# Designs tried in a protein design run: peptides against a protein of PDB entry 1EMU. Part 68

Target 1, 132 residues: chain A of PDB entry 1EMU
Amino acid sequence: PPYLKWAESLHSLLDDQDGISLFRTFLKQEGCADLLDFWFACTGFRKLEPCDSNEEKRLKLARAIYRKYILDNNGIVSRQTKPATKSFIKGCIMKQLIDPAMFDQAQTEIQATMEENTYPSFLKSDIYLEYT

## One batch from the design tools (peptide; made by RFdiffusion4, then SolubleMPNN)

Design b2_p19_6_s4 (from b2_p19_6, 10 letters changed)
Fold by OpenDDE base, seed 3:
Structure b2_p19_6_s4 (fold): chain B 132 residues (1-132), chain A 19 residues (1-19)
Amino acid sequence: as target 1 above (132 residues)
Amino acid sequence: SALEEESEKVLEKLLEEEE
C-alpha cells in the first residue's frame, strides 16, 4: 500500500495526495507547515521554463517566495536556511537574474531539515499510524 | 502527478497574493 512507500522515502510521501494532506496536517500541528509549502513552491518554480512571456510571472513568483519565506527572519524556512543561501537568493532578486534553479540550494536545505526531523516524527505520529 | 499539482497550487496562491 502507498503508506508503506511513504515510509521508504519522503519523495514518495510528497507524490501522494493523501500523503501530502496528512503530512501537512502534522506539520501545521508542529508549527512548521511553511517547510512543505516552500518545498513545493521551489519545485513548481523550477518547472517554469524561462521565456519572454513568462518573465514577469517568474519574477513575481520569485519575489513572492523570497518575501514570504526567506525575508521573514522569524519564519521557520528562514531559520533553517543558511545565510549564504539566503544572500544568494536576495542577490538574484535584486539583480533580476531569475534562474529556474535559484532556489535549489534552499530547497535542498529545507528538505534536509524535513528528512532529519519532521519526516521521521511524522512516521511516528498518531496521524500516520492511525492511517496504517 | 500529485506532487506537480500541489506545486502549481502553491504557486498560484503565491501569485495571487503578490498581485
Scores: peptide ipSAE 0.783, ipTM 0.961, DockQ to the pose 0.887; fails the geometry check
Fold by OpenDDE base, seed 2:
Structure b2_p19_6_s4 (fold): chain B 132 residues (1-132), chain A 19 residues (1-19)
Amino acid sequence: as target 1 above (132 residues)
Amino acid sequence: SALEEESEKVLEKLLEEEE
């Protein structure tokens, strides 16, 4: 069953609608749901191919991601990303150099945070265990 | 995939919040 795959990898968990729902519920209880939303935002952003017709949209999205998750010093994403990573993103926004991969390092750091803490805790949570 | 769909949903919400 899918829930067994969830325990094998975070990627498997995040590629399942039920897995996403349960994990998000767990993260909300822990006050760190922004980790997951930021991760998905980065994934979606990277898939947007740069072209003349998408330039304004991509810039708007990049600014939105930056303002919501990186600029907020009280946010968990900001607290779990390195200063150099945040500075790089800020630089891209200010210079309007919006590369599809501009959030890759931040996403990697947030993924590591989830892998080390929230994901293992989720697998031990009542939410997951009751589902199985 | 569910992962791709969720990614798109999150981006759409972000755009709505910017309006």
Scores: peptide ipSAE 0.785, ipTM 0.961, DockQ to the pose 0.941
Fold by OpenDDE base, seed 5:
Structure b2_p19_6_s4 (fold): chain B 132 residues (1-132), chain A 19 residues (1-19)
Amino acid sequence: as target 1 above (132 residues)
Amino acid sequence: SALEEESEKVLEKLLEEEE
């Protein structure tokens, strides 16, 4: 069943609608749902290919991601990303150099945080175990 | 995929919050 695949890899969990829902619920109770939302935002942003018609939209989105998750020093995403990574993102925003991969390093760092902490905890949670 | 769909939803929500 799918829930067994969720225990095999975080990617399997995040590629399942039920898995996403349960994991988000778990993260909310832990006060760290922003980790997941940021991760998805980065994934979605990278998928948007630059063109003349979406330049303003992409810049707006990049600024939104930056302001909500990176600039907020009280946020869990900001606390779990390295200063150099945040500085790079800020630089991209200020220079308006919005490469699709500009959030890749930050996403990697947040994914590592989930892999090492929240994901293992989720697999031991009542939310997951009751589903099985 | 569910992953791609969720990613798009998150971005759409984020964009709406900025408007």
Scores: peptide ipSAE 0.785, ipTM 0.961, DockQ to the pose 0.918
Fold by OpenDDE base, seed 4:
Structure b2_p19_6_s4 (fold): chain B 132 residues (1-132), chain A 19 residues (1-19)
Amino acid sequence: as target 1 above (132 residues)
Amino acid sequence: SALEEESEKVLEKLLEEEE
C-alpha cells in the first residue's frame, strides 16, 4: 500500500496526494508547515522556464518566495537556511537575476531539515499510525 | 503527478497573496 512507500522515502510521501495532506496536517500541528510549502514552491519555481512571457511572473514569484520565507527572520524556513544561502537569494532578487535554480540550495537545506526531523517524526505520529 | 500539481498549487496561492 502507498503508506508503506511513504515510510521508504520522503519523495514517495510528497508524490502522493494523501501523503501530502497527512504530512501537511502534521506539520501544521508542529508549526512547521512552511517547510513543506517552501519546498513545493521551489519545485514549482524551478519548473518555470525563463522566457519573455514569464519574466514578470517569475520575478514576482521569486520576490514572493523571498519575502514570505527567506526575509522573515522569525520564520522556520529562514531559521533553517544558512546565511550564505539567504544572502545569495537576496542578491538574485536585488540584481533581478532570476535563474530557475536560484532556490535550489535553500530547497536542499530545507529538505535536509525535513529528512532529519519532521519526516521521521511524522512516521511516528498518531496521524500516520492511525492511517496505517 | 501529485508532487507537480501541489507545487503549482502552492505557487498559485503565493501569487494570489501578492496581489
Scores: peptide ipSAE 0.786, ipTM 0.961, DockQ to the pose 0.942

Design b2_p19_7_s1 (from b2_p19_7, 5 letters changed)
Fold by OpenDDE base, seed 4:
Structure b2_p19_7_s1 (fold): chain B 132 residues (1-132), chain A 19 residues (1-19)
Amino acid sequence: as target 1 above (132 residues)
Amino acid sequence: SALDEESEKVIEELLEEEE
């Protein structure tokens, strides 16, 4: 069943609608749902190809991601990303150099945080265990 | 895929918040 695949990899969990729902519920209870939302935001952003029709949208989205998750020093995403990574993102925003990969390093760091902490905890949670 | 759909949903919500 799918829930067994969820235990094998975070990617399998995040590629399942039920998995996403349960994991988000767990993260909300832990006060760290922003980790998942940021991860998905980065994924969605990277899929937007640079072109004339997407220029304004991409810039707006990059700014939104930056303001919500990176600029907020009290946010969990900001606390779990390296200063150099945040500085790079800030630089991209200030210079308006909006490369599709500009959030890749931050996404990697947040993914590592989930892999090392919240994802294993989820697999031990009542939410997941009751589902199985 | 569920991953792609969720990614699209999240960015749409972010853009709506900025409007």
Scores: peptide ipSAE 0.792, ipTM 0.962, DockQ to the pose 0.954
Fold by OpenDDE base, seed 3:
Structure b2_p19_7_s1 (fold): chain B 132 residues (1-132), chain A 19 residues (1-19)
Amino acid sequence: as target 1 above (132 residues)
Amino acid sequence: SALDEESEKVIEELLEEEE
């Protein structure tokens, strides 16, 4: 069953609608749902292919991600990303150099945070265990 | 995929907040 795959990899969990829902519920209870939303935002951003028609949209989205998750020093995403990574993102925004991969390092760091803490905790949670 | 759909949903919400 799918829930067994969820225990094998975070990617499997995040590629399942029920998995996403349960994990988000868990993260909200832990006060760290922004980790997941940021991760998905980065994924969605990277999928937007650069072209003349998408330039404004991509810039707006990059700014939105930056302002919501990186600029907020009290946010969990900001606290779990390295200063150099945040500085790089800021630089891209200021220079308007909006490469599809500009959030990749930040996404990797946030993924590592989830892999190290919230994901294992989720697999031990009542939410997950009751689903099984 | 569920991952693709969720990622699209999240970015659309972010774009709405920017407007």
Scores: peptide ipSAE 0.792, ipTM 0.962, DockQ to the pose 0.890
Fold by OpenDDE base, seed 2:
Structure b2_p19_7_s1 (fold): chain B 132 residues (1-132), chain A 19 residues (1-19)
Amino acid sequence: as target 1 above (132 residues)
Amino acid sequence: SALDEESEKVIEELLEEEE
């Protein structure tokens, strides 16, 4: 069953509607749901093809991600990303150099945070165990 | 995939908040 795959890979968990829902619920209880939302935002942003028709949309989205998750020093995403990574993103925003991969390093760092802490805790949580 | 759908959903919500 899918819940067994969730225990084998975070990616498998995040590629399942039920898995996403349960994990988000768990993260909300832990006060760190922004980790997951940021991860998905980065994924969605990278998928947008850079072209003339998407330039304004991509810039707006990049700014939104930056303001919501990176600029907020009290946010968990900001606390779990390295200063150099945040500085790079800020530079891209200020220079309006919006490469599809501009959030890749930040996403990697947030994924590592989830892999090391929240994901293992989720697999030991009542939410997951009751689902199984 | 669920992952793709969720990523698109999150993006749309972020863009809506900017309006």
Scores: peptide ipSAE 0.790, ipTM 0.961, DockQ to the pose 0.919
Fold by OpenDDE base, seed 5:
Structure b2_p19_7_s1 (fold): chain B 132 residues (1-132), chain A 19 residues (1-19)
Amino acid sequence: as target 1 above (132 residues)
Amino acid sequence: SALDEESEKVIEELLEEEE
């Protein structure tokens, strides 16, 4: 069943609607749902291929991601990303150099945070165990 | 996929907040 795959990999969990829903609920209870939303935002951003027609949209989106998750020093994403990573992103925004991969390092760091902490905790949570 | 759909949803919400 799908819930067994969820325990095998975070990717399997995040590629399942029920898995996403349960994990987000858990993260909200833990006060760290922004980790997941940021991760999905990075994924969505990277999927947007750069072209003349997408330039304004991509810039707006990059700024939105930056302002909501990176610039907010009180946010969980900001606290779980390295200063050099945040500085790089800021530089891209300021220079308007919006490469599809500009959030890759930040996403990697946030994914590592989830893999090491929230994801294992989720698998031990009442939310997950009651579902199984 | 669910992952793709969720990523698109999150992106759309972010863009709406910027408007």
Scores: peptide ipSAE 0.792, ipTM 0.961, DockQ to the pose 0.900

Design b2_p19_7_s2 (from b2_p19_7, 5 letters changed)
Fold by OpenDDE base, seed 2:
Structure b2_p19_7_s2 (fold): chain B 132 residues (1-132), chain A 19 residues (1-19)
Amino acid sequence: as target 1 above (132 residues)
Amino acid sequence: SALDETSEKVVEELLEEEE
């Protein structure tokens, strides 16, 4: 069953609608749903290929991600990303150099945070165990 | 995939908040 794959990798969990829903519910209870939302935002942003017609959209999205998750010093995403990573993102925004990969390092760091803490905890949670 | 669909939804929500 799919829930067994969820225990094998975080990617398998996040590639399943039920897995995403349960994990996000768990994260909300833990007060750290922003980790997952940011991760998905980065994934969606990277999918937007640079072109003249997408320039405005990509810039707006990059600014939104930056303001909501990186600039917020009280946010868990900001606390779990390295200063150099946040500075790089800020630089991209200020220079309006919006490369599809500009959030890759931040996404990697947030993914590591999830894999080291919230993901293992989720697999031991009542939410997951009751689903199995 | 669920991953792709969710990422698109999150992006759409962020863009709506910026309007």
Scores: peptide ipSAE 0.797, ipTM 0.962, DockQ to the pose 0.940
Fold by OpenDDE base, seed 4:
Structure b2_p19_7_s2 (fold): chain B 132 residues (1-132), chain A 19 residues (1-19)
Amino acid sequence: as target 1 above (132 residues)
Amino acid sequence: SALDETSEKVVEELLEEEE
């Protein structure tokens, strides 16, 4: 069953609608749902190909991601990303250099945080175990 | 995929919040 694949990799969990729902519920209880939301935001942003028709959209989205997750020094995403990574993102926003990969390093760091902490905890949680 | 669909929803929500 799919829930067994969830225990094999974080990617398998995040490629399943039920897995996403349960994991997000768990993260909300732990006060760190922003980790997952940011991860998905970065994924969605990177899929937007730069072109004249979506330049404004991409800039707006980049600013939204930056303000919501990076700028707040007290936020969980900000606390789990390196200062140099946040500085790079800020520079991109200020210069309006919106490369599709501008959030890649931050996403990598947040993914590492999830894989090292919240993902293993989820697999030991009542939410996951009761689903199995 | 669920991953792609969720990513798109998150993006749309962020853009709506900017409006």
Scores: peptide ipSAE 0.796, ipTM 0.962, DockQ to the pose 0.913
Fold by OpenDDE base, seed 5:
Structure b2_p19_7_s2 (fold): chain B 132 residues (1-132), chain A 19 residues (1-19)
Amino acid sequence: as target 1 above (132 residues)
Amino acid sequence: SALDETSEKVVEELLEEEE
């Protein structure tokens, strides 16, 4: 069953509608749902192909991601990303150099945070165990 | 996929908040 695959990899969990829902619910209870939302935002951003017609949209989206998750020093995403990573992103925004990969390092760092902490905790949570 | 659909929803929400 799918829930067994969820325990094998975070990717399997995040590629399942029920898995995403349960994990996000868990993260909200832990006060760290922004980790997952940021991760999905980065994924969605990277999928947008740079072209003349997408330039404004991509810039707006990059600014939105930056303002919501990176700029706020009190946010969990900001606290779990390295200063150099945040500085790089800020530079891209200020220079309007919106490369599809500009959030890759930040996404990697947030994914590592989830892999090391929240994902293992989720697998031990009542939410997951009651589902199994 | 669920991953793609969720990513798209998050992006749409962020763009709406930026308006």
Scores: peptide ipSAE 0.797, ipTM 0.962, DockQ to the pose 0.889
Fold by OpenDDE base, seed 3:
Structure b2_p19_7_s2 (fold): chain B 132 residues (1-132), chain A 19 residues (1-19)
Amino acid sequence: as target 1 above (132 residues)
Amino acid sequence: SALDETSEKVVEELLEEEE
């Protein structure tokens, strides 16, 4: 069953509607749902192909991600990303150099945070265990 | 996929908040 794959891979968990829902519920209870939302935001951003028709949309989205998750020094995403990574993102925003991969390093760092702490905790949680 | 759909929803919500 899918829930067994969730325990094997975070990616498998995040590629399942039920998995996403349960994990997000767990993260909300832990006060760190922004980790997952940021991760999905980065994924969605990267999928937007750079072209003339998407330029304004991509810039707007990049700014939104930056302002919501990176600029907020008290946010969990900001606390779990390295200063150099945040500085790079800021630079891209200020220079309007919006490469599809501009959030890749930040996404990697947030993914590592989840895999190191919240993801293992989720697999031990009542939410997950009751689902199994 | 669920991952794709979720990522698209998150993006749309972020864009709506900016407008």
Scores: peptide ipSAE 0.796, ipTM 0.962, DockQ to the pose 0.907

Design b2_p19_7_s3 (from b2_p19_7, 9 letters changed)
Fold by OpenDDE base, seed 5:
Structure b2_p19_7_s3 (fold): chain B 132 residues (1-132), chain A 19 residues (1-19)
Amino acid sequence: as target 1 above (132 residues)
Amino acid sequence: SALDATSEEIIEKLLKEEE
């Protein structure tokens, strides 16, 4: 069953609608749902191919991600990303150099945070165990 | 996929909030 795959891979968990739902519920209870939302935002952003027609959209989205998750010093994403990573993102925004990969390092750091803490905790949670 | 759909959903929410 899918829940067994969830225990073997965070990617498997995040590629399953039920898995996403349960994990997000868990993260909300832990006060860190922004980790997951940011991760998905980065994934979605990277998928947008640069072209003349979507330049404004990509810039707006990059600004949105930056303002919501990186600029907020009290946010968990900001606390779990390195200063150099945040500075790089800020630089991209200020220079309007919006490369599809501009959030990759931040996403990697947030994924590491989830892999290290919240994902293992989820697998030990009542939410997951009751589902199995 | 669920991953793609969720990514798109999050993006749309973020863009809406910027308006």
Scores: peptide ipSAE 0.787, ipTM 0.964, DockQ to the pose 0.889
Fold by OpenDDE base, seed 4:
Structure b2_p19_7_s3 (fold): chain B 132 residues (1-132), chain A 19 residues (1-19)
Amino acid sequence: as target 1 above (132 residues)
Amino acid sequence: SALDATSEEIIEKLLKEEE
């Protein structure tokens, strides 16, 4: 069953609607749902290939992600990303150099945070165990 | 996929919040 795959990899969990829902619920209870939302935001952003028709959209989205998750010093994403990573993103925004991969390092760091902490905890949570 | 759909949903929400 799918829930067994969820225990095998975070990617499998995040590629399942039920998995996403349960994990997000868990993260909300832990006060760290922004980790997942940021991760998905980065994924969605990277999928937007640069072109004349979506340049404004991409810039707006990049700024939105930056302001909501990176610039917010009180946010968990900001606390779980390295200063150099945040500085790089800031630089991209300031220079208006909006490469599809500009959030990749930050996404990697946030993914590592989830892999090391919240994801394992989720697999031990009542939410997951009761589902199984 | 669920992953793609969720990603799209999140970015659309972010863009809407910027308006």
Scores: peptide ipSAE 0.786, ipTM 0.964, DockQ to the pose 0.895
Fold by OpenDDE base, seed 1:
Structure b2_p19_7_s3 (fold): chain B 132 residues (1-132), chain A 19 residues (1-19)
Amino acid sequence: as target 1 above (132 residues)
Amino acid sequence: SALDATSEEIIEKLLKEEE
């Protein structure tokens, strides 16, 4: 069953609509849904290849991600990303050098946070166990 | 895929908030 695959890897969980829904519900209860939303934002951003018609859109999106998740010092994403990583992102935005990979390091750090804490906790949660 | 669809949804929400 799909729920068994969810326990094998975080990637399997995030590649399933039901898995995403349940995990996000769990994260909301824990007050850290922004971890998942940021992760998906980074994934979506990286998929947008640079072109003349996308330049303004990509810049707006990068700024939106930065302002919502990185600049907010009280947010969980900001607390779980390293200062050097946040500084790099800020630099990219200030210089308007919007490379598709500019959020990769931040995404990696947030993924590590989920792997080490929220993902294991989810697999022990009532939400997951009742589903199985 | 669910992963791609969710990523797109999040992006659309972020862009809408910037309007």
Scores: peptide ipSAE 0.787, ipTM 0.964, DockQ to the pose 0.891
Fold by OpenDDE base, seed 2:
Structure b2_p19_7_s3 (fold): chain B 132 residues (1-132), chain A 19 residues (1-19)
Amino acid sequence: as target 1 above (132 residues)
Amino acid sequence: SALDATSEEIIEKLLKEEE
């Protein structure tokens, strides 16, 4: 069943509607749902191929991600990303150089945080165990 | 996929908040 695959990899969990729902519920209870939302935002952003028709959209989205998750010093995403990574993103925003991969390093760092902490905890949680 | 759908949903929410 799918829930067994969720325990094999975080990616399997995040590629399943039920898995996403349960994991996000868990993260909300732990006060760190922004980790997952940021991860998905980065994924969605990278999918937007640069072209004349979506240039404004991509810039707006990049700014939104930056302001909500990176610039917020009180946020968990900001606390779990390295200063150099945040500085790079800030530079991209300021220069309006919006490369599809500009959030890749930040996403990697947030994914590592989830892999090392919240994901293992989720697999030990009542939410997951009761589902199985 | 669920991953793609969720990514799109999050993006749409972020863009809406910017308006």
Scores: peptide ipSAE 0.787, ipTM 0.964, DockQ to the pose 0.892

Design b2_p19_7_s4 (from b2_p19_7, 5 letters changed)
Fold by OpenDDE base, seed 4:
Structure b2_p19_7_s4 (fold): chain B 132 residues (1-132), chain A 19 residues (1-19)
Amino acid sequence: as target 1 above (132 residues)
Amino acid sequence: SALDKESERVIEELLKEEE
């Protein structure tokens, strides 16, 4: 069943609608749902190919991601990303150099945070165990 | 995929918040 695959990898969990819903519920209870939203935001951003029609949209989105998750020093994403990574993103925003991969390092760091903490905790949670 | 759909949803919500 799918829930067994969820325990095998975070990617399997995040590629399942029910898995996403349950994990999000868990993260909200833990006060760290922004980790998941940021991860999905980075994924969605990277999928937007640079072109004339997407230029304004991509810039706006990059700024939104930066302001919501990186600039906020009190946010969990900001606290779980390295200063050099945040500085790089800031530089991209300031220079308006919006490369599709500009959030890749930050996404990697946030994914590592989930892999090391929230994801294992989720698999031990009542939310997941009651689902099984 | 579910992952793609959720990614798109999150992006749309972020853009909406910026309006």
Scores: peptide ipSAE 0.809, ipTM 0.966, DockQ to the pose 0.953
Fold by OpenDDE base, seed 5:
Structure b2_p19_7_s4 (fold): chain B 132 residues (1-132), chain A 19 residues (1-19)
Amino acid sequence: as target 1 above (132 residues)
Amino acid sequence: SALDKESERVIEELLKEEE
């Protein structure tokens, strides 16, 4: 069953609608749902290929991600990303150099946080265990 | 995929919040 695959890898969990829903619920209870939303935001952003027609949209989205998750020093995403990574993102925003991969390092760091902490905890949670 | 759909949903929500 799918829930067994979820225990095999975080990627399997995040590629399943039920898995995403349950994990989000768990993260909300832990006060760290922003980790997941940021991760998905980075994924979605990277998929937007640069072109003349979406330049404004991509810049707006990059700014939104930056302001919501990186600039907020009290946010969990900001606390779990390295200063150099945040500085790089800020630089991209200020220079309006919006490369599709500009959030890759930050996403990697947040993914590592989930892999090391929230994902293992989720697999031990009542939410997951009751689903199985 | 579910992953792709959720990614799309999240960025659309972010863009809406900026308007």
Scores: peptide ipSAE 0.809, ipTM 0.966, DockQ to the pose 0.955
Fold by OpenDDE base, seed 3:
Structure b2_p19_7_s4 (fold): chain B 132 residues (1-132), chain A 19 residues (1-19)
Amino acid sequence: as target 1 above (132 residues)
Amino acid sequence: SALDKESERVIEELLKEEE
């Protein structure tokens, strides 16, 4: 069953609608749902093709991600990303150099945070165990 | 995929807030 695959990899969990729902519920209880939303935002951003017709959209989205998750020093995403990573993103925004991969390092760091902490805890949670 | 759909949903919400 899918829930067994969720325990094998975080990617499997995040590629399942039920898995996403349960994990988000868990993260909300832990006060760190922004980790998941940021991760998905980065994924969605990277998928947008850089072209003339998407330039404004991509810039707006990059700014939105930056302001919501990176600029907020008290936010969990900001606290779990390295200063150099945040500075790089800020630089891209200020210079309007919006490369599809500009959030890759931040996404990697947030994924590592989930892999090391919230994901293992989720697999031990009542939410997951009751589902199985 | 579920991952694609969720990523798109999150992106659209962010863009909506930016407007």
Scores: peptide ipSAE 0.809, ipTM 0.966, DockQ to the pose 0.884; fails the geometry check
Fold by OpenDDE base, seed 2:
Structure b2_p19_7_s4 (fold): chain B 132 residues (1-132), chain A 19 residues (1-19)
Amino acid sequence: as target 1 above (132 residues)
Amino acid sequence: SALDKESERVIEELLKEEE
């Protein structure tokens, strides 16, 4: 069953509707749902191919991600990303150099945070265990 | 995939907040 794959990899969990829902519920209880939303935002952003028709949309989206998750010093995403990573993103925004990969390092760092902390805790949670 | 759908949903929500 799918829930067994969830325990094998975070990616498997995040590629399942039920897995996403349960993990999101767990993260909300832990006060760190922004980790997941940021991860998905980065994924969605990278999928947008740069072209003339997407330029405005991509810039707006990049600014939105930056303001919501990186600029907020009290946010968990900001606390779990390295200063150099945040500075790089800020530079991209200020210079309007919006490369599809501009959030890759931040996404990697947030993924590592989830892998090391919230994901293992989720697999031990009542939410997951009751589902199985 | 579920991953693709959720990523799109999150993106759309962020764009709405910018309006």
Scores: peptide ipSAE 0.809, ipTM 0.966, DockQ to the pose 0.898

